# Designs tried in a protein design run: peptides against a protein of PDB entry 5YCA. Part 37

Target 1, 132 residues: chain A of PDB entry 5YCA
Amino acid sequence: RSLPAERNPLYKDDTLDHTPLIPKCRAQVIEFPDGPATFVRLKCTNPESKVPHFLMRMAKDSSISATSMFRSAFPKATQEEEDLEMRWIRDNLNPIEDKRVAGLWVPPADALALAKDYSMTPFINALLEASS

## One batch from the design tools (peptide; aimed at target 1 F39 R41 K99 R100)

Design b2_p23_8_s1 (made by RFdiffusion4, then SolubleMPNN; from b2_p23_8, 14 letters changed)
Fold by OpenDDE base, seed 5:
Structure b2_p23_8_s1 (fold): chain B 132 residues (1-132), chain A 23 residues (1-23)
Amino acid sequence: as target 1 above (132 residues)
Amino acid sequence: SAAEEAAREEEIRREAQRKLLSD
């Protein structure tokens, strides 16, 4: 598959230690019609543009928003490029269906596979290890 | 109707996403 050419310089080194990122994660309770659910978020700021994006995890089942990963990794991507990647994820990985939340969400193993492709492994490891 | 239900669900999704991205 084809990924966007320009990647967020925040993810220039996929081999960095993830542990310093763990305390930067924050838990957030969201109210839904059927009850509250807790999410864990990690603010990721592009060091050049200074534009932040939030990586997101469902606390209970550790599902990760693939959409948030893609948008953070490829801030200049077109909507068409995003749509093609999301279709690839549907065809090749194991996304979950949750009508309460927007975006495409995947289990931890799939998130780590995507993280390798997007060069953001330390950030996903930290997001997965953070407490809620 | 089915269309109204779909619109309601989409509104929830958009609102949830906004909350998740807020500080």
Scores: peptide ipSAE 0.076, ipTM 0.629, DockQ to the pose 0.598
OpenDDE base, seeds 1, 2, 3, 4: peptide ipSAE 0.069, 0.074, 0.067, 0.068; ipTM 0.642, 0.656, 0.655, 0.643; seed 2 fails the geometry check

Design b2_p23_8_s2 (made by RFdiffusion4, then SolubleMPNN; from b2_p23_8, 13 letters changed)
Fold by OpenDDE base, seed 5:
Structure b2_p23_8_s2 (fold): chain B 132 residues (1-132), chain A 23 residues (1-23)
Amino acid sequence: as target 1 above (132 residues)
Amino acid sequence: DAAAAEAARAAAVAAAQAALLSD
């Protein structure tokens, strides 16, 4: 696969300590037709464009939105590039289907694999370790 | 007020992330 060439400069260093990011995460209960579910979110702001994206985790099983990761990491990606990556994820990782949410969601181990590819490891570690 | 600020933040987050929800 080919990832987009231009990456969010927020992710310039994949080796940063993740612990300062943990308290920046926030939990929110969202009401769905079949009942409430808790999500954990981490605000990630592109330091150059100042555009924020939110990384998202389902609290219950720690599934993480690969879509949110991709959109944060590659702010200028085309829809075709996103579709290609999501197809790769479906073919190579273990995405979880949840009809209540849009996008492609993956278990923690897969999220960390993607984080390595996208240079987002500190942010995904923080998101996974945050309380709900 | 911290509570008011948090409420406003939460509302903004919910709106910003609506594209990833399917209610």
Scores: peptide ipSAE 0.037, ipTM 0.655, DockQ to the pose 0.043
OpenDDE base, seeds 1, 2, 3, 4: peptide ipSAE 0.035, 0.035, 0.034, 0.035; ipTM 0.650, 0.654, 0.639, 0.641

Design b2_p23_8_s3 (made by RFdiffusion4, then SolubleMPNN; from b2_p23_8, 15 letters changed)
Fold by OpenDDE base, seed 4:
Structure b2_p23_8_s3 (fold): chain B 132 residues (1-132), chain A 23 residues (1-23)
Amino acid sequence: as target 1 above (132 residues)
Amino acid sequence: SREEEERRREEAIREAQARLLSD
């Protein structure tokens, strides 16, 4: 696979302490046809463009949106680059199927693997540790 | 203004939700 050339400057250091990010996460209850479900989100703002993206986690099983990760990490990525990465995830990781949500969602271990690739480990650790 | 900041925040959340959540 080939990841986009330009990465969000927010993720310049993958080794930073994640604990200060934990209280920045927010829980949200969303109504679906089959009932309510709780999500946890973390606002990630590109320090140069000032454009925010929200990383998303399902509270119950801790599945994380790989799509949100990719879009936050690679703000100038083309749709073709995103599609290529999502195909790679489908072929190499263990995405879950949930018709209630859009994008590609992965379990915690896969999310952390992607976080290493995208240099956003502190943010994913914080998202996973946050209370719902 | 504070009101504009809140509106912008709500818009950003709605945009993120639209991308990640089905109708």
Scores: peptide ipSAE 0.187, ipTM 0.742, DockQ to the pose 0.042
OpenDDE base, seeds 1, 2, 3, 5: peptide ipSAE 0.126, 0.127, 0.180, 0.139; ipTM 0.686, 0.690, 0.743, 0.691; seed 1 fails the geometry check

Design b2_p23_8_s4 (made by RFdiffusion4, then SolubleMPNN; from b2_p23_8, 17 letters changed)
Fold by OpenDDE base, seed 3:
Structure b2_p23_8_s4 (fold): chain B 132 residues (1-132), chain A 23 residues (1-23)
Amino acid sequence: as target 1 above (132 residues)
Amino acid sequence: SAKEEEEKRKKEIEEAQKKLLSD
């Protein structure tokens, strides 16, 4: 598949140690019609534009928002490019169905596969290992 | 102050979460 040409310079090195990022994660309880759910988030700021994005994990089953990953990794991507990537994920990975949340969410193994593609491995590892 | 900065951070996080988690 084809990914956007320009990537967030925050993710220039996919081999960095992820452990310093773990304590930067934060948990938050969000109320939904069917009850509360805990999410873990990691703030990722583009060092050039200074625009932050938040990577998101559902605490209970460790599902990761693929949408948040894509938007952080490719700050100049069009909506069409995002739609094409989300379709690829639906066709090739194992996204979950959760009517409470927006975007496309994937299990940990799929998140790590995407992280490799987007050069975000340290950030996703930290998000997965953080306490909730 | 540190407290004010923390509150601003919390609001920023909440806004980002709402954008991602709400249709």
Scores: peptide ipSAE 0.041, ipTM 0.557, DockQ to the pose 0.040
OpenDDE base, seeds 1, 2, 4, 5: peptide ipSAE 0.035, 0.040, 0.038, 0.041; ipTM 0.612, 0.558, 0.552, 0.568; seed 4 fails the geometry check

## One batch from the design tools (peptide; aimed at target 1 R41 V101)

Design b2_p24_3 (made by RFdiffusion4)
Pose (drawn by RFdiffusion4):
Structure b2_p24_3 (pose): chain A 132 residues (1-132), chain P 24 residues (1-24)
Amino acid sequence: as target 1 above (132 residues)
Amino acid sequence: SEAETATETAEMAHEIGTGTYDEP
């Protein structure tokens, strides 16, 4: 599939061990109407533009926001490119919708498949292994 | 007031899902 032409320089090496990234993750309880949910997040900063994005994980089922991964991976992605990629995820992977939180959420295996596509493997590995 | 609370909750949920929720 086509992907946005440019990638976040933070992701120039998909092979680095992820041990140092785990402690950078944070668990956070967020209140919803029914009620609290726990998330794990990792703040990822583009080393050139310094623009940050959060990678998100839902602690209950370890679902990963594919939307958060995409937005972090492709700085100049158009809305059309994002729409195309979310459609591809729906058609080829196993996402879930949570009424409470927007975006496409995928199980760990699917998150890792996308991480390889986006060259984000060490970061997703760290997010998945972090304490909740 | 109920409509404002519902809007704020929708905005928060959107930011969490897109990775833009920066609250400590």

Design b2_p24_3_s1 (made by RFdiffusion4, then SolubleMPNN; from b2_p24_3, 14 letters changed)
Fold by OpenDDE base, seed 1:
Structure b2_p24_3_s1 (fold): chain B 132 residues (1-132), chain A 24 residues (1-24)
Amino acid sequence: as target 1 above (132 residues)
Amino acid sequence: DEEERRKELEERGRLIGRGEYDEE
């Protein structure tokens, strides 16, 4: 697979301690047609563009939105690049699709695998450890 | 109405999955 060339400089160091990020995560109860669902989110701001983005976790099963990860990591990615990566995820990981929310949602182990590829390990660790 | 509400919820779902939902 071919990942986009430009990566969010927020993720320049994959070795940072994730613990300071844990209290920055927030849980939200969102109402859907079939009832409420809790999400945990982490606000990530690109230090160059100052544009915020959220990393998203379903509280119940700890699934992480791979789509949110990709879009945060690669803010200038084309739709074709995203589609290619999502196809790779389908072929190589264990994503789920939820009718309530967009994107591919992957279990914690897969999220951490992607985090390594995207240099987002501290952020995904924090998101996974945050309370819901 | 119900249809409008459904569309709003669907849009929220799109934003959430993309990491673009900013409502607190």
Scores: peptide ipSAE 0.686, ipTM 0.918, DockQ to the pose 0.952
OpenDDE base, seeds 2, 3, 4, 5: peptide ipSAE 0.684, 0.685, 0.683, 0.683; ipTM 0.917, 0.917, 0.916, 0.916

Design b2_p24_3_s2 (made by RFdiffusion4, then SolubleMPNN; from b2_p24_3, 16 letters changed)
Fold by OpenDDE base, seed 3:
Structure b2_p24_3_s2 (fold): chain B 132 residues (1-132), chain A 24 residues (1-24)
Amino acid sequence: as target 1 above (132 residues)
Amino acid sequence: DEEKEREELKKKGELIGRGLYDEE
């Protein structure tokens, strides 16, 4: 696989303490036709562009949106680069697809594996530990 | 009406999964 060349400068240090990020997470309930679903989200702002983006977790099974991770990590990625990475995730990890929401959602262990690749470990740890 | 609601929820789900959904 080939990851995009430019990464969000927010993620330049993968070794930071994640605990200060936990209180920044927010839970929200979304009403779907088959019932409510709770999501936990973490607002991540690119310090150069000032463009915000959210990392997303399903509260019920702690699945993390790999799509949200990729798009946050690689703000200048092409659609082809994203498609390639999503195919890699399908072939190498354990993603799920939910009819209610877009993207590939991966379990915590897989999310942390991706976080290492994208240099997002503190942010994913915080997202996983936040209350819902 | 019902179809419009389904489409709106679909769009919301798309934004959620992509990390773009914001109530603001």
Scores: peptide ipSAE 0.621, ipTM 0.889, DockQ to the pose 0.835
OpenDDE base, seeds 1, 2, 4, 5: peptide ipSAE 0.621, 0.620, 0.620, 0.618; ipTM 0.889, 0.889, 0.889, 0.888

Design b2_p24_3_s3 (made by RFdiffusion4, then SolubleMPNN; from b2_p24_3, 14 letters changed)
Fold by OpenDDE base, seed 2:
Structure b2_p24_3_s3 (fold): chain B 132 residues (1-132), chain A 24 residues (1-24)
Amino acid sequence: as target 1 above (132 residues)
Amino acid sequence: DAAARAAALAEKGRLIGRGEYDEE
């Protein structure tokens, strides 16, 4: 498949040690009508633009927002490019849709597969290992 | 207002999933 040409320079090296990123993750509780839900998030700042973005994990089942990953990895992607990738994810991975939150959420194994494609492996590993 | 609260929460959900929710 085709991915956007320009990637967030934060992810220039997929081989970095993820350990230092673990303590940078934060858990937060969101109160929804049907009860509270905990999310773990990792703030990722584009070193060039200085624009922050968050990678998101559901604490309960460790599902990770593929949408958040894509938008962080490809800051200049068009909506069409995102739509195409989300379609690919639906067709090739095991995403879930949660009525409470937007985006496609994928299990850890799928998240790591995407992380490899997006050159985000250290960040996704850290997000998965962080406490909730 | 219940409708306003529901709308705000829906927006929060959108921001969360897209990685754009910071803190309120």
Scores: peptide ipSAE 0.676, ipTM 0.915, DockQ to the pose 0.866
OpenDDE base, seeds 1, 3, 4, 5: peptide ipSAE 0.675, 0.675, 0.676, 0.675; ipTM 0.915, 0.914, 0.914, 0.914

Design b2_p24_3_s4 (made by RFdiffusion4, then SolubleMPNN; from b2_p24_3, 14 letters changed)
Fold by OpenDDE base, seed 2:
Structure b2_p24_3_s4 (fold): chain B 132 residues (1-132), chain A 24 residues (1-24)
Amino acid sequence: as target 1 above (132 residues)
Amino acid sequence: SAEEEAKKLKELGEKIGRGTYSEE
């Protein structure tokens, strides 16, 4: 697969310690027709554009939004590039099926695999380790 | 800014919460 050429400079160093990011995560309860569910979010601000994106985790099973990861990592990606990557994820990883949520969500192991590809490992580790 | 963050959080809620009734 081909990932977008330009990546969010926030993710220039994949080797950083994730620990300082853990307390920056925030839990959020969202009401759905079948009841409430808790999510954990991490605000990630592009240091050049100053535009924030939120990485998202379902608190219960630690599923992470691959869509949120992609959009944060590749701020200038086209919709076509996103669609291609989401299709790749569907074909090669193990996305969950949850009609309550938008975007493509993947289990923790898959999220970490994507994080390596997107150079987001510290941020995904923090998101996974954060309490809810 | 706080206003921008509020907007982003709203967008986030809409993004992840298709069919949601409320957001806390």
Scores: peptide ipSAE 0.045, ipTM 0.674, DockQ to the pose 0.154
OpenDDE base, seeds 1, 3, 4, 5: peptide ipSAE 0.038, 0.039, 0.038, 0.036; ipTM 0.637, 0.640, 0.643, 0.621

Design b2_p24_4 (made by RFdiffusion4)
Pose (drawn by RFdiffusion4):
Order: structure tokens, then sequence, then C-alpha cells
Structure b2_p24_4 (pose): chain A 132 residues (1-132), chain P 24 residues (1-24)
């Protein structure tokens, strides 16, 4: 599939061990109407533009926001490119919708498949292993 | 019906605020 032409330089090496990234993750409890949910998050900063994005994980089922991954991976992505990629995820992987939180959320195996596509493997590995 | 619509609007607002916190 086509993907946005440019990638976040933070992701220029998909093979680095992820041990140093785990302590950079944070668990956070967020209140919703029914009520609290726990998320694990990793702040990822583009080393060139310095623009940050959060990678998100739901602690209950370890679902990963594919939307968060995409937005972090492709700085100049158009809305059309994002729409195309979310359609591809719906058609080829196993996402879930949560009424409470927007975006496409995928199980760990699907998150790792996408991480390989986006060259984000060490970061998703760290997010998945971090304490909740 | 008006009270149900108001409760739904309040839930939507709470969700918006929780999402703003989540992605801040």
Amino acid sequence: as target 1 above (132 residues)
Amino acid sequence: TAEELEAEAEEEEALEEANEELFS
C-alpha cells in the first residue's frame, strides 16, 4: 500500500533495542462518564521539527491507537492519506472502536505489524511492555 | 425527552473533556 512519502526522523532505525524507552512511558488514569480508564503513553519528539506526538495504549486490553502511530510516523500526512490508511487497517487488520476514545485501536499483534510498516518497532515494543 | 437530551449533551461534553486530557 502507498504511505506518506516522508517519515519522522525519530524512526530511522527499526532494530534498536527498546529497553531504554520503557522507563520513558507513563501510565495515566483518565476519567470518563463511566468512569476511569488507564492508558499508557509514550511521548515521541521529531528530532528535526521538535513537534511531539503521543503514542497511546489502553491498559485494559493493551490496544494501541493506530491513529496515534500514524500521526507520529508521518509528519506531512494529508487527511486523505490518513483516511486511506485507516480504511486499510479496517480492511486488513482487526481494529476496535471504543465509544469513549476516538481513533482506530488495534491489538498488540496488529500494532507490531503496523510498527514494522512505519519503522516504529522499538517504540511500540516499549509501549507494550511498559507498566500500566 | 428534553431531560434525556440534556443528559446526552452532558455525557458528550464529558467525553470531549476526557479526550482533550488524554491527548494533551

Design b2_p24_4_s1 (made by RFdiffusion4, then SolubleMPNN; from b2_p24_4, 13 letters changed)
Fold by OpenDDE base, seed 3:
Structure b2_p24_4_s1 (fold): chain B 132 residues (1-132), chain A 24 residues (1-24)
Amino acid sequence: as target 1 above (132 residues)
Amino acid sequence: EEEERRREEEIEKKLAEAQKKLFS
């Protein structure tokens, strides 16, 4: 596969300590037709453009939105580039099918694999360890 | 100052629209 050329400068160092990011996460209850569900969000701001993106986790099973990861990592990517990556994830990883949410959601192990590819490991570790 | 505030509001609006697409 081919990832977009330009990456968010926020993710220049994949080896940083993730623990300071844990208290930055916030839990949010969202209402769905079949009942409420809790999500955990982490605000990630591009230090150059100052544009924020929220990384998203389902509290119950710790599924992570691959869509949120991609959009944060590659802020100048086209929709076609996103679609290509999502197809790759569907074919090579183990995405979860959830009728309540859009985008592609993956289990923790797959999220960490993507985090390595996108240079987002500290942020995904923090998101996974945050309380709900 | 006022221009910066307007820019922040625009960013928040765009972010909200993008995040809505994560949920159905």
Scores: peptide ipSAE 0.151, ipTM 0.663, DockQ to the pose 0.034
OpenDDE base, seeds 1, 2, 4, 5: peptide ipSAE 0.123, 0.100, 0.090, 0.097; ipTM 0.630, 0.651, 0.652, 0.692; seeds 1, 4 fail the geometry check

Design b2_p24_4_s2 (made by RFdiffusion4, then SolubleMPNN; from b2_p24_4, 12 letters changed)
Fold by OpenDDE base, seed 4:
Structure b2_p24_4_s2 (fold): chain B 132 residues (1-132), chain A 24 residues (1-24)
Amino acid sequence: as target 1 above (132 residues)
Amino acid sequence: MEEEEERRRRIEEEIKEANEKLFS
């Protein structure tokens, strides 16, 4: 596969210690027709554009939004590039389909695999370890 | 009947709007 050429400069170093990011995560309960669900989110601001993106985890099963990861990592990606990557994820990883929430969600192991590809490992580790 | 994808998109937008409050 071919990832977008330009990556968010926030993710220039994939080897950073993730522990300082853990307390920066926030949990929120969202009401759905079948009941409440808790999400954990981490605000990630592009240091150049100053535009924030929010990485998202479902607290219950630790699923991570691959869509949120991609959009944060590749701020100038086209919709076609996103669609191509999401198809790759469907074909090569183990995404889940949740009818309640938009985007493509993946289990923790797959999220960490994507994090390595996108240079987001510290941020995804923090998101996974944060309390709900 | 609303399309399922449209409903999911609405939820995504609601989450987006709540983000600033979540981190304020």
Scores: peptide ipSAE 0.104, ipTM 0.695, DockQ to the pose 0.135
OpenDDE base, seeds 1, 2, 3, 5: peptide ipSAE 0.097, 0.101, 0.027, 0.087; ipTM 0.694, 0.694, 0.588, 0.692; seed 3 fails the geometry check

Design b2_p24_4_s3 (made by RFdiffusion4, then SolubleMPNN; from b2_p24_4, 12 letters changed)
Fold by OpenDDE base, seed 1:
Structure b2_p24_4_s3 (fold): chain B 132 residues (1-132), chain A 24 residues (1-24)
Amino acid sequence: as target 1 above (132 residues)
Amino acid sequence: SAARAAAEAAREAALREAQARLFS
């Protein structure tokens, strides 16, 4: 597959220690028709544009929003590029089906695979290790 | 369908809410 040409400079080094990012994560309870659910989010700010994106994890099963990852990693991507990547994820990984939430969500192992592709490994490790 | 559109809107709203609001 082909990923967008420009990547968020926040992710220039995929090898950095993730542990300093853990305390930057925050939990949030969202109410749904079938009851409350807790999410963990990590604010990721593009150091050049200063535009933030939030990486998202479902606290209970640690599913992570691939959509949030893609949008953070590739801030100049077109909707068509996003659609193509989400289709690739559906075809090659193991996304979950949750009608309560928007975007495409994947289990931890798949999130880490995507993180490698998007150069986001420290951020996804931190998001996964954060308490809820 | 109208039902599908409403569900999609709700899902989008949930994600936006999670990204915009800090609980603690």
Scores: peptide ipSAE 0.048, ipTM 0.640, DockQ to the pose 0.226
OpenDDE base, seeds 2, 3, 4, 5: peptide ipSAE 0.046, 0.040, 0.018, 0.041; ipTM 0.630, 0.606, 0.515, 0.641; seeds 4, 5 fail the geometry check

Design b2_p24_4_s4 (made by RFdiffusion4, then SolubleMPNN; from b2_p24_4, 14 letters changed)
Fold by OpenDDE base, seed 2:
Structure b2_p24_4_s4 (fold): chain B 132 residues (1-132), chain A 24 residues (1-24)
Amino acid sequence: as target 1 above (132 residues)
Amino acid sequence: SAAAEEEERRREELLREAQRKLYS
C-alpha cells in the first residue's frame, strides 16, 4: 500500500519513551442510547500547524480509532488516500463494528501495527496503558 | 459533585466535537 508522503512532525521519532505521555491521557464517560461507555483520549497537536487531533480508545476492550490515527499522522492526506488506507485496514487487519461510534476501530494489536507504520508507537502505547 | 459533573459534561462535549471534526 501507499501512505501519504507528508507526515505530522509530531511523530518524527517512533522510538521515544511513551511513559511521559500516559498522564496526559484523559478518561471520560459518554452516554449512548444503550448506556454509558468510557473512552480514553490523547490530545496530539501538530507542532507546525498547531492543529490538534484526539486519539481515542474504548476503555473496556481497548479498541483504538484507526481513523483518528490516520488523520493525525497525515495532515495533508486526501480523502482518496484515507479511503484507500481504510480499505487496506478492512482487508488486512481485524476492525470491529460498533454503530455507536464513527470511523474505523481496531483491536490493540492492530493499532500497534498501524502505529509502527505511522510512526506513532509511543502515543498508542501511552493510550493503551492509561487508566480509565 | 456538581463541579465534577460539569467537568465531565465538558469532556464529553469535547469528545463529540473531536469526532465531528474527525469523521464529518
Scores: peptide ipSAE 0.117, ipTM 0.701, DockQ to the pose 0.054
OpenDDE base, seeds 1, 3, 4, 5: peptide ipSAE 0.066, 0.092, 0.072, 0.076; ipTM 0.620, 0.635, 0.595, 0.594; seeds 1, 3 fail the geometry check

Design b2_p24_5 (made by RFdiffusion4)
Pose (drawn by RFdiffusion4):
Structure b2_p24_5 (pose): chain A 132 residues (1-132), chain P 24 residues (1-24)
Amino acid sequence: as target 1 above (132 residues)
Amino acid sequence: TEEEEEEEEEEAEEYFDFLATSED
């Protein structure tokens, strides 16, 4: 599949061990109407533009926001490119919708498949292993 | 029914944005 032409330079090496990234993750409880849910997040900063994005994980089922991954991976992604990629995820992987939180959320195996596609493996590895 | 669905979508988007951007 086509992907946005440019990638976040933070992700120039898919093979680095992830041990140092785990402590950078944070667990956070967020109140919803029914009621609290726990998330694990990792703040990822583009080293060139310094623009940050959060990678997000739901603690209950370890679902990963594929939307968050995509938005961190491709700085100049158009809305059309994002729409195309979310459609591809729906058609080829196993996402879930949560009524409470926007975006496409995928199980760990699917998140790792996308991480390989986006060269984000160490970061998703760290997000998946972090304490909740 | 349509207005209730739009409001639920807006809340979901607010929560997503809060999680995606907040430093708290």

Design b2_p24_5_s1 (made by RFdiffusion4, then SolubleMPNN; from b2_p24_5, 12 letters changed)
Fold by OpenDDE base, seed 2:
Structure b2_p24_5_s1 (fold): chain B 132 residues (1-132), chain A 24 residues (1-24)
Amino acid sequence: as target 1 above (132 residues)
Amino acid sequence: EEEEERRRRELAKENFEYLETSEE
């Protein structure tokens, strides 16, 4: 697959300590027709553009929004590039279909695999370890 | 109650750029 050329400079170092990011995560309960669900979010601001993106986790099963990861990692990606990556994820990983929410969600192991590809490992580790 | 639930979902959308509920 071909990932976008430019990556968010926030993710310049995939080896950084993730622990300082843990307390920056926030939990939020969202009401759905079938009941409440808790999500954990991490605000990630591009240091150059100052545009924030939120990484998202479902608290219960720790599913991570691959869409949020991609959009944060590749702020200048085209829709076609996103579609290509989402198709790749669908074909090669184990995405979860949840009709309640948009985007493509993946289990923790897949999220960490993507994090390596996107140089987001510290952020995904923090998101996964945050309390809910 | 229904309006409150709707408001919570709207706030969620504001805070979760890539989270869109199926009802909205």
Scores: peptide ipSAE 0.035, ipTM 0.679, DockQ to the pose 0.110
OpenDDE base, seeds 1, 3, 4, 5: peptide ipSAE 0.035, 0.033, 0.034, 0.035; ipTM 0.686, 0.604, 0.639, 0.681; seed 1 fails the geometry check

Design b2_p24_5_s2 (made by RFdiffusion4, then SolubleMPNN; from b2_p24_5, 15 letters changed)
Fold by OpenDDE base, seed 3:
Structure b2_p24_5_s2 (fold): chain B 132 residues (1-132), chain A 24 residues (1-24)
Amino acid sequence: as target 1 above (132 residues)
Amino acid sequence: SAAAAAAERARAQAVFDYLETSED
């Protein structure tokens, strides 16, 4: 598959120690019709454009929003490029369907595979290790 | 070594300082 040409400079080094990122994650309880659910978020700001995005994890099953990862990693991607990547994920990984939330969500192992492709491994490791 | 680990952590922290904990 082909990923967008320009990547967020925040992710220029995939080998960084993720430990300092853990305390930067924040838990949030969101109310849904069938009851409350806890999410963990990590604010990621592009150092050049200063535009922030939030990486998202469901606390209960540790599912990660692949959509949030893609949008953070590729700030100039078109909607068509995003749609192509999401289709690739559906065809090649193990996404879950949850009608309560937007975007495409994947298990931890799949999230780490995507993180390697997007050069954001430290950020996903921190998000997965953070308390809820 | 402990010194090498500390230096690597400092390098990582410099990059992570671009992140903000406050929500917009």
Scores: peptide ipSAE 0.105, ipTM 0.687, DockQ to the pose 0.030
OpenDDE base, seeds 1, 2, 4, 5: peptide ipSAE 0.022, 0.088, 0.089, 0.101; ipTM 0.506, 0.677, 0.678, 0.690

Design b2_p24_5_s3 (made by RFdiffusion4, then SolubleMPNN; from b2_p24_5, 11 letters changed)
Fold by OpenDDE base, seed 4:
Structure b2_p24_5_s3 (fold): chain B 132 residues (1-132), chain A 24 residues (1-24)
Amino acid sequence: as target 1 above (132 residues)
Amino acid sequence: EEERREEERRRAEENFEYLETSEE
């Protein structure tokens, strides 16, 4: 697969300590037709453009939005590039189907695999370790 | 039916992404 050429400079160093990011995560209860569900969010701001993106985890099963990861990592990606990556995820990882939420969601192990590819490991570790 | 579900999912995600979050 081919990932976009330009990556968010926030993710320049994949080896940083993730622990300072844990308290920056926030829980949020969202109402759905079938009842409430809790999510954990981490605000990630591009230091150059100042545009924020939120990484998201479902509290119940720790599923993480791969779509949010991709859009945060590659803010200048085309829709075609996103579609190609999402197809790759469907073909090679274990995405979860959830009718309530948009995007492609993956289990923790897959999220960490993607984090390595996108240079987002500290952020995904923090998101997974945060309390809900 | 499927298109409607996709739109509902999109709306939920967009709202979620832009809502202020507070500790529960």
Scores: peptide ipSAE 0.053, ipTM 0.643, DockQ to the pose 0.318
OpenDDE base, seeds 1, 2, 3, 5: peptide ipSAE 0.036, 0.033, 0.040, 0.036; ipTM 0.674, 0.643, 0.662, 0.645; seeds 3, 5 fail the geometry check

